# Designs tried in a protein design run: peptides against a protein of PDB entry 2YKT. Part 42

Target 1, 231 residues: chain A of PDB entry 2YKT
Amino acid sequence: SRSEEMHRLTENVYKTIMEQFNPSLRNFIAMGKNYEKALAGVTYAAKGYFDALVKMGELASESQGSKELGDVLFQMAEVHRQIQNQLEEMLKSFHNELLTQLEQKVELDSRYLSAALKKYQTEQRSKGDALDKCQAELKKLRKKSQGSKNPQKYSDKELQYIDAISNKQGELENYVSDGYKTALTEERRRFCFLVEKQCAVAKNSAAYHSKGKELLAQKLPLWQQACADPS

## One batch from the design tools (peptide)

Design b1_p20_2_s1 (made by RFdiffusion4, then SolubleMPNN; from b1_p20_2, 7 letters changed)
Fold by OpenDDE base, seed 1:
Structure b1_p20_2_s1 (fold): chain B 231 residues (1-231), chain A 20 residues (1-20)
Amino acid sequence: as target 1 above (231 residues)
Amino acid sequence: SPLEEKAKEEREKYGEWDTS
């Protein structure tokens, strides 16, 4: 029936969240932690490289003929430091605004979804059983009427069962329809939460890239001219 | 029902996927 099909669809939405979405989200969080660790590793390795560049700038500053190139090398290292500070701010946001919040939600979700599905299944079954009982009583009444010398004695009671079946069928269909809408809303809320947290990360990443672009665009023309002017 | 109360309690405690 339409009600039975919609019931199966409702159960499948809850199963898809519990068996596919939540495991995939746990994997996404794990991959995010790995990515964070790799970016922290890049930060550390870059510090060593630009500290070595500062040492080359010190040697230029100590020279008789290359003093001005020392200042250029120091500026290159300072621009790197400012870009790196912006990366650290982005990583802090990535951890606090995405990873931590997703981890908290996915850990609690299994109990909630299990309780919600169990509530729906119990109430759906209760309404279904009440409908089946009324249909069975109508069938018994019709068998009694066919065997009776006075079938008209059962006519009013037959109408009452027909009306009760119609009402219970409508209640079951409405309950299953509302259950399906509720399940789809639960699925959508989880995807919306992920999208919004990823938007916050994208905004912070854009700030990092903008800062780097601005600093390099300001200084690069000056650095490119430094070797063209003989001291 | 006891199942409805439990589902409500689990929703209030764990079911908030609303964006603040």
Scores: peptide ipSAE 0.043, ipTM 0.635, DockQ to the pose 0.110
Fold by OpenDDE base, seed 4:
Structure b1_p20_2_s1 (fold): chain B 231 residues (1-231), chain A 20 residues (1-20)
Amino acid sequence: as target 1 above (231 residues)
Amino acid sequence: SPLEEKAKEEREKYGEWDTS
């Protein structure tokens, strides 16, 4: 029936969230933690490299013929430090605003969805059983009427059961329809939450890239000229 | 119903996936 098909669709939405979305989201979080760790590793390695660049700048500053190149090397290291600080801020946001929040939600979601699905299934079954009972009573009444010398005696009761069946069928269809809309809303909310958290990360990433581009674009022409200027 | 109470309790614990 239409109600049975829509019931199956409703259950399939909940199953898709529990069996496909949530496991995939857990994997996404795990991959995010791996990415964070790799970026933290880059940060540490970069610090060592630019600290060594500062040391080269110190040596240039102590020289008689390369003093101005010392300042250039210091500026290169300082610009990198500022870019790296912006990366660390982005990583904090990535951790706190995306990974932690997704992890907290996905951990609780299995129990929530199981309870929501069970509630829906119980009420759907209750309405179905009530409909089936009315249909069974109508069938019994019709059998009694066919065997009676006075079938007209049962006409009013037959109409009452027909009306009750129609009403219960409509109620069941509406309940299952609303259940399906609710399930789709639950799925959509999870995707929307992911999209919004990813948008926050994207904004922070854009700020990191913009700051890096600005700092380098400002200084690079000066650094490129430093060796062409006679010292 | 006990199932409705449980579903409410789990909703309260899980919180809304509200897009703030």
Scores: peptide ipSAE 0.039, ipTM 0.642, DockQ to the pose 0.095; fails the geometry check
Fold by OpenDDE base, seed 2:
Structure b1_p20_2_s1 (fold): chain B 231 residues (1-231), chain A 20 residues (1-20)
Amino acid sequence: as target 1 above (231 residues)
Amino acid sequence: SPLEEKAKEEREKYGEWDTS
Protein backbone atom coordinates (compact mmCIF):
# COMPACT_ATOMS: atom_id res chain seq x y z
CA SER B 1 0.00 0.00 0.00
CA ARG B 2 1.00 3.70 -0.22
CA SER B 3 1.35 3.83 3.59
CA GLU B 4 3.54 0.71 3.64
CA GLU B 5 5.82 2.15 0.95
CA MET B 6 6.09 5.47 2.79
CA HIS B 7 6.79 3.54 6.00
CA ARG B 8 9.68 1.68 4.33
CA LEU B 9 11.05 4.98 3.01
CA THR B 10 10.90 6.49 6.52
CA GLU B 11 12.74 3.56 8.08
CA ASN B 12 15.33 3.69 5.29
CA VAL B 13 16.09 7.37 6.03
CA TYR B 14 16.79 6.57 9.70
CA LYS B 15 18.86 3.53 8.67
CA THR B 16 20.84 5.63 6.17
CA ILE B 17 21.70 8.15 8.91
CA MET B 18 22.67 5.46 11.42
CA GLU B 19 24.45 3.04 9.06
CA GLN B 20 25.93 5.37 6.41
CA PHE B 21 26.05 9.02 7.55
CA ASN B 22 27.19 8.55 11.16
CA PRO B 23 29.97 6.01 10.37
CA SER B 24 31.14 8.23 7.49
CA LEU B 25 31.12 11.25 9.80
CA ARG B 26 33.18 9.36 12.39
CA ASN B 27 35.68 8.55 9.64
CA PHE B 28 35.67 12.21 8.55
CA ILE B 29 36.46 13.27 12.14
CA ALA B 30 39.28 10.71 12.31
CA MET B 31 40.75 11.98 9.03
CA GLY B 32 40.43 15.53 10.38
CA LYS B 33 42.38 14.58 13.52
CA ASN B 34 45.09 13.04 11.34
CA TYR B 35 45.26 16.22 9.26
CA GLU B 36 45.44 18.37 12.42
CA LYS B 37 48.30 16.22 13.74
CA ALA B 38 50.20 16.55 10.46
CA LEU B 39 49.78 20.35 10.49
CA ALA B 40 50.98 20.46 14.11
CA GLY B 41 54.00 18.50 12.91
CA VAL B 42 54.57 21.12 10.20
CA THR B 43 54.44 23.82 12.88
CA TYR B 44 57.13 22.13 14.92
CA ALA B 45 59.37 21.41 11.93
CA ALA B 46 58.98 24.98 10.66
CA LYS B 47 60.08 26.37 14.04
CA GLY B 48 63.32 24.43 13.83
CA TYR B 49 63.98 25.62 10.28
CA PHE B 50 63.38 29.30 11.06
CA ASP B 51 65.33 29.13 14.32
CA ALA B 52 68.21 27.94 12.16
CA LEU B 53 67.56 30.86 9.79
CA VAL B 54 67.81 33.26 12.76
CA LYS B 55 71.21 31.75 13.51
CA MET B 56 72.30 32.54 9.96
CA GLY B 57 71.04 36.10 10.52
CA GLU B 58 73.13 36.39 13.69
CA LEU B 59 76.24 35.37 11.75
CA ALA B 60 75.46 37.93 9.04
CA SER B 61 74.98 40.65 11.69
CA GLU B 62 78.41 39.83 13.16
CA SER B 63 80.08 40.12 9.73
CA GLN B 64 81.68 43.32 8.46
CA GLY B 65 80.35 43.05 4.91
CA SER B 66 76.89 41.42 5.34
CA LYS B 67 75.38 43.18 8.39
CA GLU B 68 72.29 44.43 6.54
CA LEU B 69 71.55 40.88 5.34
CA GLY B 70 71.30 39.88 9.00
CA ASP B 71 68.26 42.15 9.36
CA VAL B 72 66.73 40.64 6.20
CA LEU B 73 67.15 37.11 7.54
CA PHE B 74 65.61 38.15 10.88
CA GLN B 75 62.65 39.69 9.04
CA MET B 76 62.18 36.48 7.05
CA ALA B 77 62.09 34.47 10.27
CA GLU B 78 59.71 36.94 11.94
CA VAL B 79 57.28 36.92 9.00
CA HIS B 80 57.29 33.14 9.15
CA ARG B 81 56.56 33.27 12.90
CA GLN B 82 53.54 35.49 12.24
CA ILE B 83 52.29 33.16 9.48
CA GLN B 84 52.77 30.20 11.80
CA ASN B 85 50.82 31.92 14.60
CA GLN B 86 47.97 32.42 12.15
CA LEU B 87 48.14 28.73 11.24
CA GLU B 88 47.93 27.81 14.93
CA GLU B 89 44.83 29.99 15.30
CA MET B 90 43.28 28.26 12.30
CA LEU B 91 44.14 24.85 13.79
CA LYS B 92 42.60 25.83 17.12
CA SER B 93 39.41 26.78 15.32
CA PHE B 94 39.53 23.60 13.24
CA HIS B 95 39.76 21.57 16.44
CA ASN B 96 37.24 23.45 18.59
CA GLU B 97 34.64 24.54 16.05
CA LEU B 98 34.63 21.49 13.77
CA LEU B 99 36.19 18.33 15.17
CA THR B 100 35.09 18.58 18.83
CA GLN B 101 31.56 19.63 17.96
CA LEU B 102 31.11 16.94 15.32
CA GLU B 103 32.53 14.32 17.69
CA GLN B 104 30.10 15.33 20.43
CA LYS B 105 27.13 15.28 18.06
CA VAL B 106 27.91 11.95 16.40
CA GLU B 107 28.49 10.26 19.76
CA LEU B 108 25.10 11.35 21.10
CA ASP B 109 23.22 10.77 17.85
CA SER B 110 23.05 6.96 17.99
CA ARG B 111 20.80 7.03 21.07
CA TYR B 112 18.64 9.82 19.74
CA LEU B 113 18.07 8.18 16.35
CA SER B 114 17.38 4.79 17.91
CA ALA B 115 14.77 6.34 20.21
CA ALA B 116 13.20 8.36 17.40
CA LEU B 117 12.99 5.36 15.07
CA LYS B 118 11.61 3.12 17.83
CA LYS B 119 8.95 5.70 18.72
CA TYR B 120 7.93 6.01 15.08
CA GLN B 121 7.83 2.22 14.56
CA THR B 122 5.80 1.65 17.73
CA GLU B 123 3.19 4.26 16.91
CA GLN B 124 3.01 3.22 13.25
CA ARG B 125 2.44 -0.40 14.30
CA SER B 126 -0.16 0.63 16.88
CA LYS B 127 -2.13 2.56 14.26
CA GLY B 128 -1.72 -0.27 11.74
CA ASP B 129 -2.92 -2.89 14.24
CA ALA B 130 -5.93 -0.75 15.15
CA LEU B 131 -6.82 -0.46 11.45
CA ASP B 132 -6.36 -4.19 10.86
CA LYS B 133 -8.61 -4.94 13.84
CA CYS B 134 -11.40 -2.75 12.47
CA GLN B 135 -11.04 -4.36 9.03
CA ALA B 136 -11.20 -7.81 10.59
CA GLU B 137 -14.32 -6.90 12.61
CA LEU B 138 -16.02 -5.52 9.48
CA LYS B 139 -15.21 -8.76 7.65
CA LYS B 140 -16.71 -10.80 10.52
CA LEU B 141 -19.79 -8.58 10.57
CA ARG B 142 -20.31 -9.01 6.82
CA LYS B 143 -20.03 -12.80 7.14
CA LYS B 144 -22.58 -12.72 9.97
CA SER B 145 -24.91 -10.51 7.91
CA GLN B 146 -24.75 -12.88 4.91
CA GLY B 147 -25.81 -15.77 7.14
CA SER B 148 -28.60 -13.80 8.84
CA LYS B 149 -32.32 -13.82 8.08
CA ASN B 150 -32.30 -10.06 8.83
CA PRO B 151 -29.23 -8.46 7.14
CA GLN B 152 -30.59 -4.94 7.76
CA LYS B 153 -29.96 -5.43 11.50
CA TYR B 154 -26.21 -5.07 10.82
CA SER B 155 -26.34 -2.10 8.39
CA ASP B 156 -25.73 0.62 11.00
CA LYS B 157 -22.84 -1.30 12.53
CA GLU B 158 -21.34 -1.89 9.08
CA LEU B 159 -21.44 1.85 8.38
CA GLN B 160 -19.76 2.54 11.73
CA TYR B 161 -16.91 0.16 10.89
CA ILE B 162 -16.53 1.62 7.38
CA ASP B 163 -16.23 5.12 8.87
CA ALA B 164 -13.81 3.91 11.55
CA ILE B 165 -11.65 2.19 8.88
CA SER B 166 -11.63 5.32 6.72
CA ASN B 167 -10.61 7.51 9.68
CA LYS B 168 -7.92 5.08 10.87
CA GLN B 169 -6.55 4.72 7.33
CA GLY B 170 -6.32 8.51 7.02
CA GLU B 171 -4.64 8.80 10.44
CA LEU B 172 -2.10 6.12 9.52
CA GLU B 173 -1.31 7.74 6.16
CA ASN B 174 -0.88 11.17 7.77
CA TYR B 175 1.29 9.78 10.56
CA VAL B 176 3.57 7.94 8.12
CA SER B 177 3.77 10.99 5.84
CA ASP B 178 4.70 13.24 8.77
CA GLY B 179 7.18 10.62 9.95
CA TYR B 180 8.87 10.67 6.54
CA LYS B 181 9.08 14.49 6.53
CA THR B 182 10.53 14.39 10.06
CA ALA B 183 13.14 11.80 9.06
CA LEU B 184 14.19 13.84 6.00
CA THR B 185 14.44 16.93 8.21
CA GLU B 186 16.70 15.05 10.63
CA GLU B 187 18.96 14.00 7.73
CA ARG B 188 19.06 17.53 6.30
CA ARG B 189 19.90 19.07 9.70
CA ARG B 190 22.98 16.84 9.99
CA PHE B 191 24.25 17.81 6.54
CA CYS B 192 23.52 21.48 7.23
CA PHE B 193 25.45 21.29 10.51
CA LEU B 194 28.44 19.78 8.70
CA VAL B 195 28.29 22.44 5.97
CA GLU B 196 28.08 25.30 8.48
CA LYS B 197 31.01 23.97 10.52
CA GLN B 198 33.03 23.60 7.31
CA CYS B 199 32.13 27.20 6.44
CA ALA B 200 33.63 28.32 9.77
CA VAL B 201 36.81 26.37 8.97
CA ALA B 202 36.92 27.86 5.47
CA LYS B 203 36.63 31.38 6.93
CA ASN B 204 39.52 30.77 9.33
CA SER B 205 41.58 29.15 6.56
CA ALA B 206 40.96 32.20 4.37
CA ALA B 207 42.24 34.44 7.19
CA TYR B 208 45.42 32.35 7.43
CA HIS B 209 46.04 32.48 3.68
CA SER B 210 45.26 36.22 3.50
CA LYS B 211 47.62 37.07 6.36
CA GLY B 212 50.42 35.03 4.83
CA LYS B 213 49.92 36.60 1.41
CA GLU B 214 49.82 40.11 2.90
CA LEU B 215 52.97 39.72 4.99
CA LEU B 216 54.98 38.14 2.17
CA ALA B 217 53.77 40.65 -0.43
CA GLN B 218 54.83 43.51 1.86
CA LYS B 219 58.33 42.23 2.61
CA LEU B 220 59.41 40.19 -0.42
CA PRO B 221 60.38 43.22 -2.60
CA LEU B 222 62.63 44.50 0.20
CA TRP B 223 64.31 41.13 0.61
CA GLN B 224 64.82 40.75 -3.15
CA GLN B 225 66.69 44.07 -3.30
CA ALA B 226 68.92 43.44 -0.28
CA CYS B 227 71.69 41.74 -2.29
CA ALA B 228 71.65 44.34 -5.08
CA ASP B 229 72.29 47.32 -2.75
CA PRO B 230 75.29 46.51 -0.54
CA SER B 231 75.71 49.14 2.21
CA SER A 1 3.37 7.72 26.23
CA PRO A 2 6.59 6.58 27.96
CA LEU A 3 8.21 6.19 24.52
CA GLU A 4 7.12 9.69 23.53
CA GLU A 5 8.55 11.14 26.73
CA LYS A 6 11.81 9.27 26.22
CA ALA A 7 12.02 10.40 22.60
CA LYS A 8 11.34 13.98 23.74
CA GLU A 9 14.06 13.77 26.40
CA GLU A 10 16.53 12.32 23.87
CA ARG A 11 15.59 15.07 21.38
CA GLU A 12 16.02 17.85 23.93
CA LYS A 13 19.34 16.40 25.05
CA TYR A 14 20.85 15.11 21.80
CA GLY A 15 18.67 16.13 18.84
CA GLU A 16 19.92 19.70 18.44
CA TRP A 17 21.88 19.63 15.21
CA ASP A 18 20.94 23.26 14.76
CA THR A 19 23.86 25.62 14.65
CA SER A 20 23.77 28.10 17.49
Scores: peptide ipSAE 0.043, ipTM 0.659, DockQ to the pose 0.112
Fold by OpenDDE base, seed 3:
Structure b1_p20_2_s1 (fold): chain B 231 residues (1-231), chain A 20 residues (1-20)
Amino acid sequence: as target 1 above (231 residues)
Amino acid sequence: SPLEEKAKEEREKYGEWDTS
């Protein structure tokens, strides 16, 4: 029936969230933690490289013929430090605003979805059983009427059961339809939450890239001239 | 029903996926 098909669709939405979306989201969080760790590793390795660059700047500053190049090398290391500070701020936001919040939600969501699905299934079954009972009673009444010498005695009760069946069928169809809309809304909310959290990450990433671009664009012409102007 | 109350409590506590 139409109600049975829509019931199967409703259960499949909840099943897809629990068995596909939530495990995939847990994997996404795990991959995010791995990415954060790799970026922290890049930060540490970059610090060692630019600390070594500072040491080259110290040697230039101690030289007789390359003192001005010492200042250039120090500026290169300082610009890196400022870019790195912006990356660390982005990583803190990535951890606290995306990973932690997604982790908290996905761990608790299984209980909510199980309760929501069980509520829907219980009420759907209750309405279905009440419909089946009325249909069974109408069938018994019709058999009794066919065997009776006075079938007209049962006519009013037959009409009452027909009306009750029609009302219960409509109520079941409406309940299952609303259940399906609710399930689709729950699925959409989870995707919307992911999109909005990823938009926050994108904004923070844009700020990091903008700061790096601005600092390098400002200083690079100065650094490129330093070797052309021998003192 | 007790099941509806439990489902409401679980929704209020864990089912809020709206971003403020």
Scores: peptide ipSAE 0.057, ipTM 0.657, DockQ to the pose 0.112; fails the geometry check

Design b1_p20_2_s2 (made by RFdiffusion4, then SolubleMPNN; from b1_p20_2, 11 letters changed)
Fold by OpenDDE base, seed 2:
Structure b1_p20_2_s2 (fold): chain B 231 residues (1-231), chain A 20 residues (1-20)
Amino acid sequence: as target 1 above (231 residues)
Amino acid sequence: SAVEAAAQAEREKYGEWNTS
């Protein structure tokens, strides 16, 4: 029946969230944490590299003929420091605005969805059972009427059961339909949440990249000219 | 029902997936 099909669809939505979406989201979070760790590693390694560059700048500054190149090397290290600070801010956002929030949601979601599905199933079954009962009673009444010498005695009662069946059928169909819409809304909400959190990260990442581009674009021409202009 | 109460309790704990 239409109701049975819609019921199966509803259950499948909940199952898809619990068995496909949530595990995939957990994996996404895990991959994000791995990515974060790698970027943190880059940050640390970069610090060592540019600290060493500063030392080279110090040596240049102590030289008789390369003093100005010392300033260039210091500027290079400073620009890197600024870029690195932007990266750290991005990473904090990545952690706090995406990973942590997703982790909190996905951890709680299994029980929530299980309860929601169970609630739906319980009510669906209750309405179904009530319908089945009315149908069974109508069938019994009809059998009794067929065996009676006065079938007209049962006509009003038959009409009452027919009406009750119609109403209960309609209620069941509406409930299942609404249940399906609710389930789809729950699914969509989860995807929207992911998209929004990813957008926040993307915005912060864009800021990091923009800042780096700006700083390097400003200084690189000066650095390139430094060796061409012997003092 | 007990099932409804449980579902409500989980909703309260979980909160809504807030979308902008």
Scores: peptide ipSAE 0.075, ipTM 0.687, DockQ to the pose 0.081
Fold by OpenDDE base, seed 4:
Structure b1_p20_2_s2 (fold): chain B 231 residues (1-231), chain A 20 residues (1-20)
Amino acid sequence: as target 1 above (231 residues)
Amino acid sequence: SAVEAAAQAEREKYGEWNTS
């Protein structure tokens, strides 16, 4: 029936979230943690490299013939420092605004979804059983009426059962329909949450890239000219 | 922007993901 099909669809939405979405989200979080670790590694390695560049700048500053190149090397290291600061802010956002929040939600979601599905199933079954009972009683009444010498005696009761069946059928259909909408909303909400948190990360990532581009665009022409200028 | 307005409308409609 239409109600049975809609019921199956509703259950399948919950199952899809529990069995497909949530495991995939856990994997996404795990991959995110790996990515974070790698980026942290880059930051650490970069610090060592540019600290060494500063040392080269110090040596230039102490020289008689290359003093001005010391300032250039210091500027290069400073620009890198500023770029790395932006990367660190992006990483903080990545951890706190995406990974942590997703991890907290997905950890609790199994219990929530199980309870939600169980509640839906219990109420759906209750309404279905009540409908089936009324249908069975109507069938019994009709059998009695067919075997009776006075079938008109049962006419009022038959009408009452027909009305009750119609009402219960409508209630069941509405409940299942609402259940399906609710399930789809639950699914969509989870995807929306993921997208929103990823947007926050993307915003911070954009700031990192923008700052890097700006700083390098400003300084690079000066650095390129430094060796052409007389000392 | 139109994109921001659309995003806000979706948030109002579906709300933030909750586990309660």
Scores: peptide ipSAE 0.062, ipTM 0.589, DockQ to the pose 0.652
Fold by OpenDDE base, seed 3:
Structure b1_p20_2_s2 (fold): chain B 231 residues (1-231), chain A 20 residues (1-20)
Amino acid sequence: as target 1 above (231 residues)
Amino acid sequence: SAVEAAAQAEREKYGEWNTS
């Protein structure tokens, strides 16, 4: 029936969230933590590289013919330091605003969804059982009427059961339909939350990249001409 | 029902997935 099909669809939405979305989200969080760790590793390795560049700048500054190139090398290292500071701020936001919040929600979501599904199933079954009972009573009444010498005695009661069945059928269909809409809303809210949090991270990342591009674009012409101009 | 009360308690305790 249409009601039975809609009921199956409703249960499948809840199952998809619990069995597909939430495990995939846990994996996404784990991959995010791995990515954060790798970026922290890049930051550490970059510090070593640019500290070594500073050492080359010190040697240039100690020379008689290359002192000005020492300042250039120091500026290159300083610009990198500023870019790395922006990256660290972005990583803090990535951790606190995305990973931590998603982890908190996914950790608690299993109990919530289980309770929501169980509530829906209990009420759906209750309405279904009440409908089945009325249908069974109507069948019993019709059998009794067919065996009676006065069938007209049962006509009013038959009409009452027919009306009750019609009303209960409509209530069941409406309840299942509303249940399906509710389940789809629960699914959509979870995807929307993920998208919105990822958009915030993307904005912070864009700001980091923009700042880096600006700093490098400002200094690069100066650095490129440094060897052409003797001291 | 007890099931409805439990579902409501979970919503109140953990909140919903909110969108801005």
Scores: peptide ipSAE 0.075, ipTM 0.681, DockQ to the pose 0.081
Fold by OpenDDE base, seed 1:
Structure b1_p20_2_s2 (fold): chain B 231 residues (1-231), chain A 20 residues (1-20)
Amino acid sequence: as target 1 above (231 residues)
Amino acid sequence: SAVEAAAQAEREKYGEWNTS
């Protein structure tokens, strides 16, 4: 029946969240932590490289003929430091606003969803059982009527059961339909949460890239001409 | 029902997924 099909769909939504979405989200978080670690590693390695560049700048500054190039090398290192600060802000957001929050949510979700599904199943079954009971009683009544010397005695009661069955069928269908909408809302909410947190990270990432582009665009022409202009 | 009470308790304890 339509109700049975919709019921199956509803249960499948909850099952998909519990068995597919949540495990996949845990994996996503794990991959995010790996990515964070790699970016932190890049940050550390870059610091060593630019510290060494500063040392080269110091040597240039101590020379008689290359003093101005020392300033250029220092500027290169300073621009990197500023870009790095933006990266650290992005990483902080990535950790605190995405990974941590997703981890907290997914950790608590299994019990919540299990309870929600069980609640739905219990109520759905209750309504189904009530419907089945009325159908069974109608069938019994019809059998009694067929064997009776006065079938008309049961006509009013038959009508009452028919009406009750119709009402209970409609109620069950509505409940299952609402249950399906609720389940889909639960699923959508989880995806929306992920999207929103990822958007926050994306904004910080954009700021990082913008700042880097701005700083480098400003300084690069100056650095490129430094060797052509012997002071 | 006992199941409904349990579901409510879980919602109170863990909350629901929500958007900002």
Scores: peptide ipSAE 0.067, ipTM 0.680, DockQ to the pose 0.093

Design b1_p20_2_s3 (made by RFdiffusion4, then SolubleMPNN; from b1_p20_2, 9 letters changed)
Fold by OpenDDE base, seed 5:
Structure b1_p20_2_s3 (fold): chain B 231 residues (1-231), chain A 20 residues (1-20)
Amino acid sequence: as target 1 above (231 residues)
Amino acid sequence: SAVEKEAKELREKYGEWDTS
């Protein structure tokens, strides 16, 4: 029936969230933690490289013929330090605003969705059983009427059951339709939350890249000329 | 079916995550 098909669709939305979305979100969080760890590793390795560059700048500053190149090498290291500070701020935001919040939500969501689905199933079954009972009573009444010498005695009761069946059928269809809308809204809310949190990450990432580009663009022309114009 | 039409309309209204 139409109501049975819509009921199956409603249950499938809840199943899709529980069996596909939530496991995929847990994997996304795990991949995010791996990415954070890798970026922390890059930061550490970069520090070692630029510390070694500072050492080369110290040697240049001690030379008679390359002293100005020492200042250039120190500026390169300082720009890198500022870029790394911005990266660390981005990583803190990534951890606190995305990963932690998603982890908290996905852990609680299994219980919530299970309860929501169970509530829907219980009420759907209750309405279905009440409809089936009225249909069964009408069928019994019609059998009695067909065997009676006075069928007119049952006419008013038949009309009452027909009206009750129509009302209960409409109520069941509306409940299942509303249940489907509710389930789709729950699914959409989860994707919206992911998108909003990822937008925050994207903004922080854009700020990091912009700051790095700005700092390098300001200094790079000066550094490129340093060997041509010994001051 | 009538249910498929209603389901499509509901998906369009409540599930508009257009996968670009």
Scores: peptide ipSAE 0.055, ipTM 0.535, DockQ to the pose 0.063
Fold by OpenDDE base, seed 4:
Structure b1_p20_2_s3 (fold): chain B 231 residues (1-231), chain A 20 residues (1-20)
Amino acid sequence: as target 1 above (231 residues)
Amino acid sequence: SAVEKEAKELREKYGEWDTS
């Protein structure tokens, strides 16, 4: 029936969230934690590299003929320090605004969805059983009417059962339809949450990239000139 | 089917980002 098909669709939405979305989201979080760890590793390695660059700048500053290049090397290291600080801020946001919040949600969501599905199934079954009962009673009444010498005696009661069946069928269809809308809303809410949190991270990432681009664009001409001027 | 059409309409309605 139409209601049975829509019921199956509703159940499949809940199952898709529980069996596909939530496991995939857990994997996404795990991959995010791995990415965060790798970026932290980059941060540590970068510090060592730029500390070594500062040392080269110190040597240039101590030289008789390369003092100005010492200042350039110090500026290069300082710009990279500022870029790295911005990366650390981005990583903090990535952890706190995306990973932690997704982890908290996905951990609780399995229980919530199981309860929501069970509630829907219980009420759907209750309405279905009530419809089936009315259909069964109508069938019994029709059998009694066909065996009776006065079939007209049952006509009014037959009409009442037909009306009751029609009403219960409509109620069941509406309930299942609303259940399907609710299930789709639950699915959408989860994707929306993911997108919103990813957008927050993207804004912070954009700030990191912008600051880096600006700092380098301001200083790079100066650094290039210092190398081109044969002092 | 009629149910598949309704399901599609519901997906369009509830699956589209209300950019509101």
Scores: peptide ipSAE 0.059, ipTM 0.524, DockQ to the pose 0.055; fails the geometry check
Fold by OpenDDE base, seed 2:
Structure b1_p20_2_s3 (fold): chain B 231 residues (1-231), chain A 20 residues (1-20)
Amino acid sequence: as target 1 above (231 residues)
Amino acid sequence: SAVEKEAKELREKYGEWDTS
């Protein structure tokens, strides 16, 4: 029946979230943590490299003919430090705005969805069983009426069961339809949450890239001039 | 029902996936 099909669809939405979405989201979080760790590793390695560049700048500053190049090397290291600070801020946002929040949601969601599905199934079954009971009683009544010398005795009771069946059928159909809409809304909310958290990451990433580009664009001509026109 | 109570408690505890 239409109601049975809609019921199966509703259950499948909840199952898809629990068995496909949530495991995939857990994997996404794990991959995010791996990416965060790698970027933190880049930060550490970059610090060592630019600290070594500062040492080269110190040597230039101690020279008689390359003092100005010492300042250039120091500026290069400082600009990198500023870029790295922006990366660290982006990583904090990535951790706090995306990973932590997704991890908290996905950890709790399995229990919520299981309870929601169970609630729906219990009520759907209750309404279905009540309908089936009324249908069975009507069938029994009709059999009694057919075997009776006075079938008209059962006419009013037959009408009452017909009305009860119609009402219970409508109630079941509405409940299952609303259940399906609710399940689809639950699925959509989860995707929307992911999209919004990823948008926050994208904004912070854009800020990091913009700041780095601006700093380098500002200083690079000065550094190039120092190399082209030695004092 | 007990199931409804549990579902409510879980919603209250875990919050909505609503984007605020």
Scores: peptide ipSAE 0.073, ipTM 0.757, DockQ to the pose 0.083
Fold by OpenDDE base, seed 3:
Structure b1_p20_2_s3 (fold): chain B 231 residues (1-231), chain A 20 residues (1-20)
Amino acid sequence: as target 1 above (231 residues)
Amino acid sequence: SAVEKEAKELREKYGEWDTS
């Protein structure tokens, strides 16, 4: 029936969220934590490289013929420090605004969805059973009427069962339809939440890249000039 | 029902997946 098909669709939406979306989201969070760890590793390795660059700048500053290049090397290291600070801010936001919030939601969602699905199934079954009971009673009444010498005695009761069946059928169809809309809304909310949190990450990433571009664009001509000018 | 109460308590405690 139409109601049975829509019921199956409703259950499949909940199952898809529980069995596909939530496990995939847990994996996404795990991959995000791995990415954060790798970026922290890049940060540490970069610090070592630019600390070594500072040491080269110190040597240049101690030289008789390369003192001005010492200042250039120090400026290169300082620009890196500023870019690194912006990266650390981005990583804090990535952790606190994306990973932590998604982790909190996904850990609770299995229990919520299980309860929501059980509620829907229980009420759907209750309405279905009540409909089936009325249909069965109507069939019994019709059989009794056909075997009776006075069928008209049962006519009013037959009409009452027909009306009750029609009402219960409509209630079941509406309930299942609303259940399907609710399930689709639950799915959409989860995707929207992910998209919005990823948009925040994208904004922070854009700010990091812009700051780096601006700092390097400002200083690079000066560094190139210092290299071209013989002492 | 007990199931409805549990679902309500979970929504109240943890909120929906609300869009900002």
Scores: peptide ipSAE 0.086, ipTM 0.668, DockQ to the pose 0.068

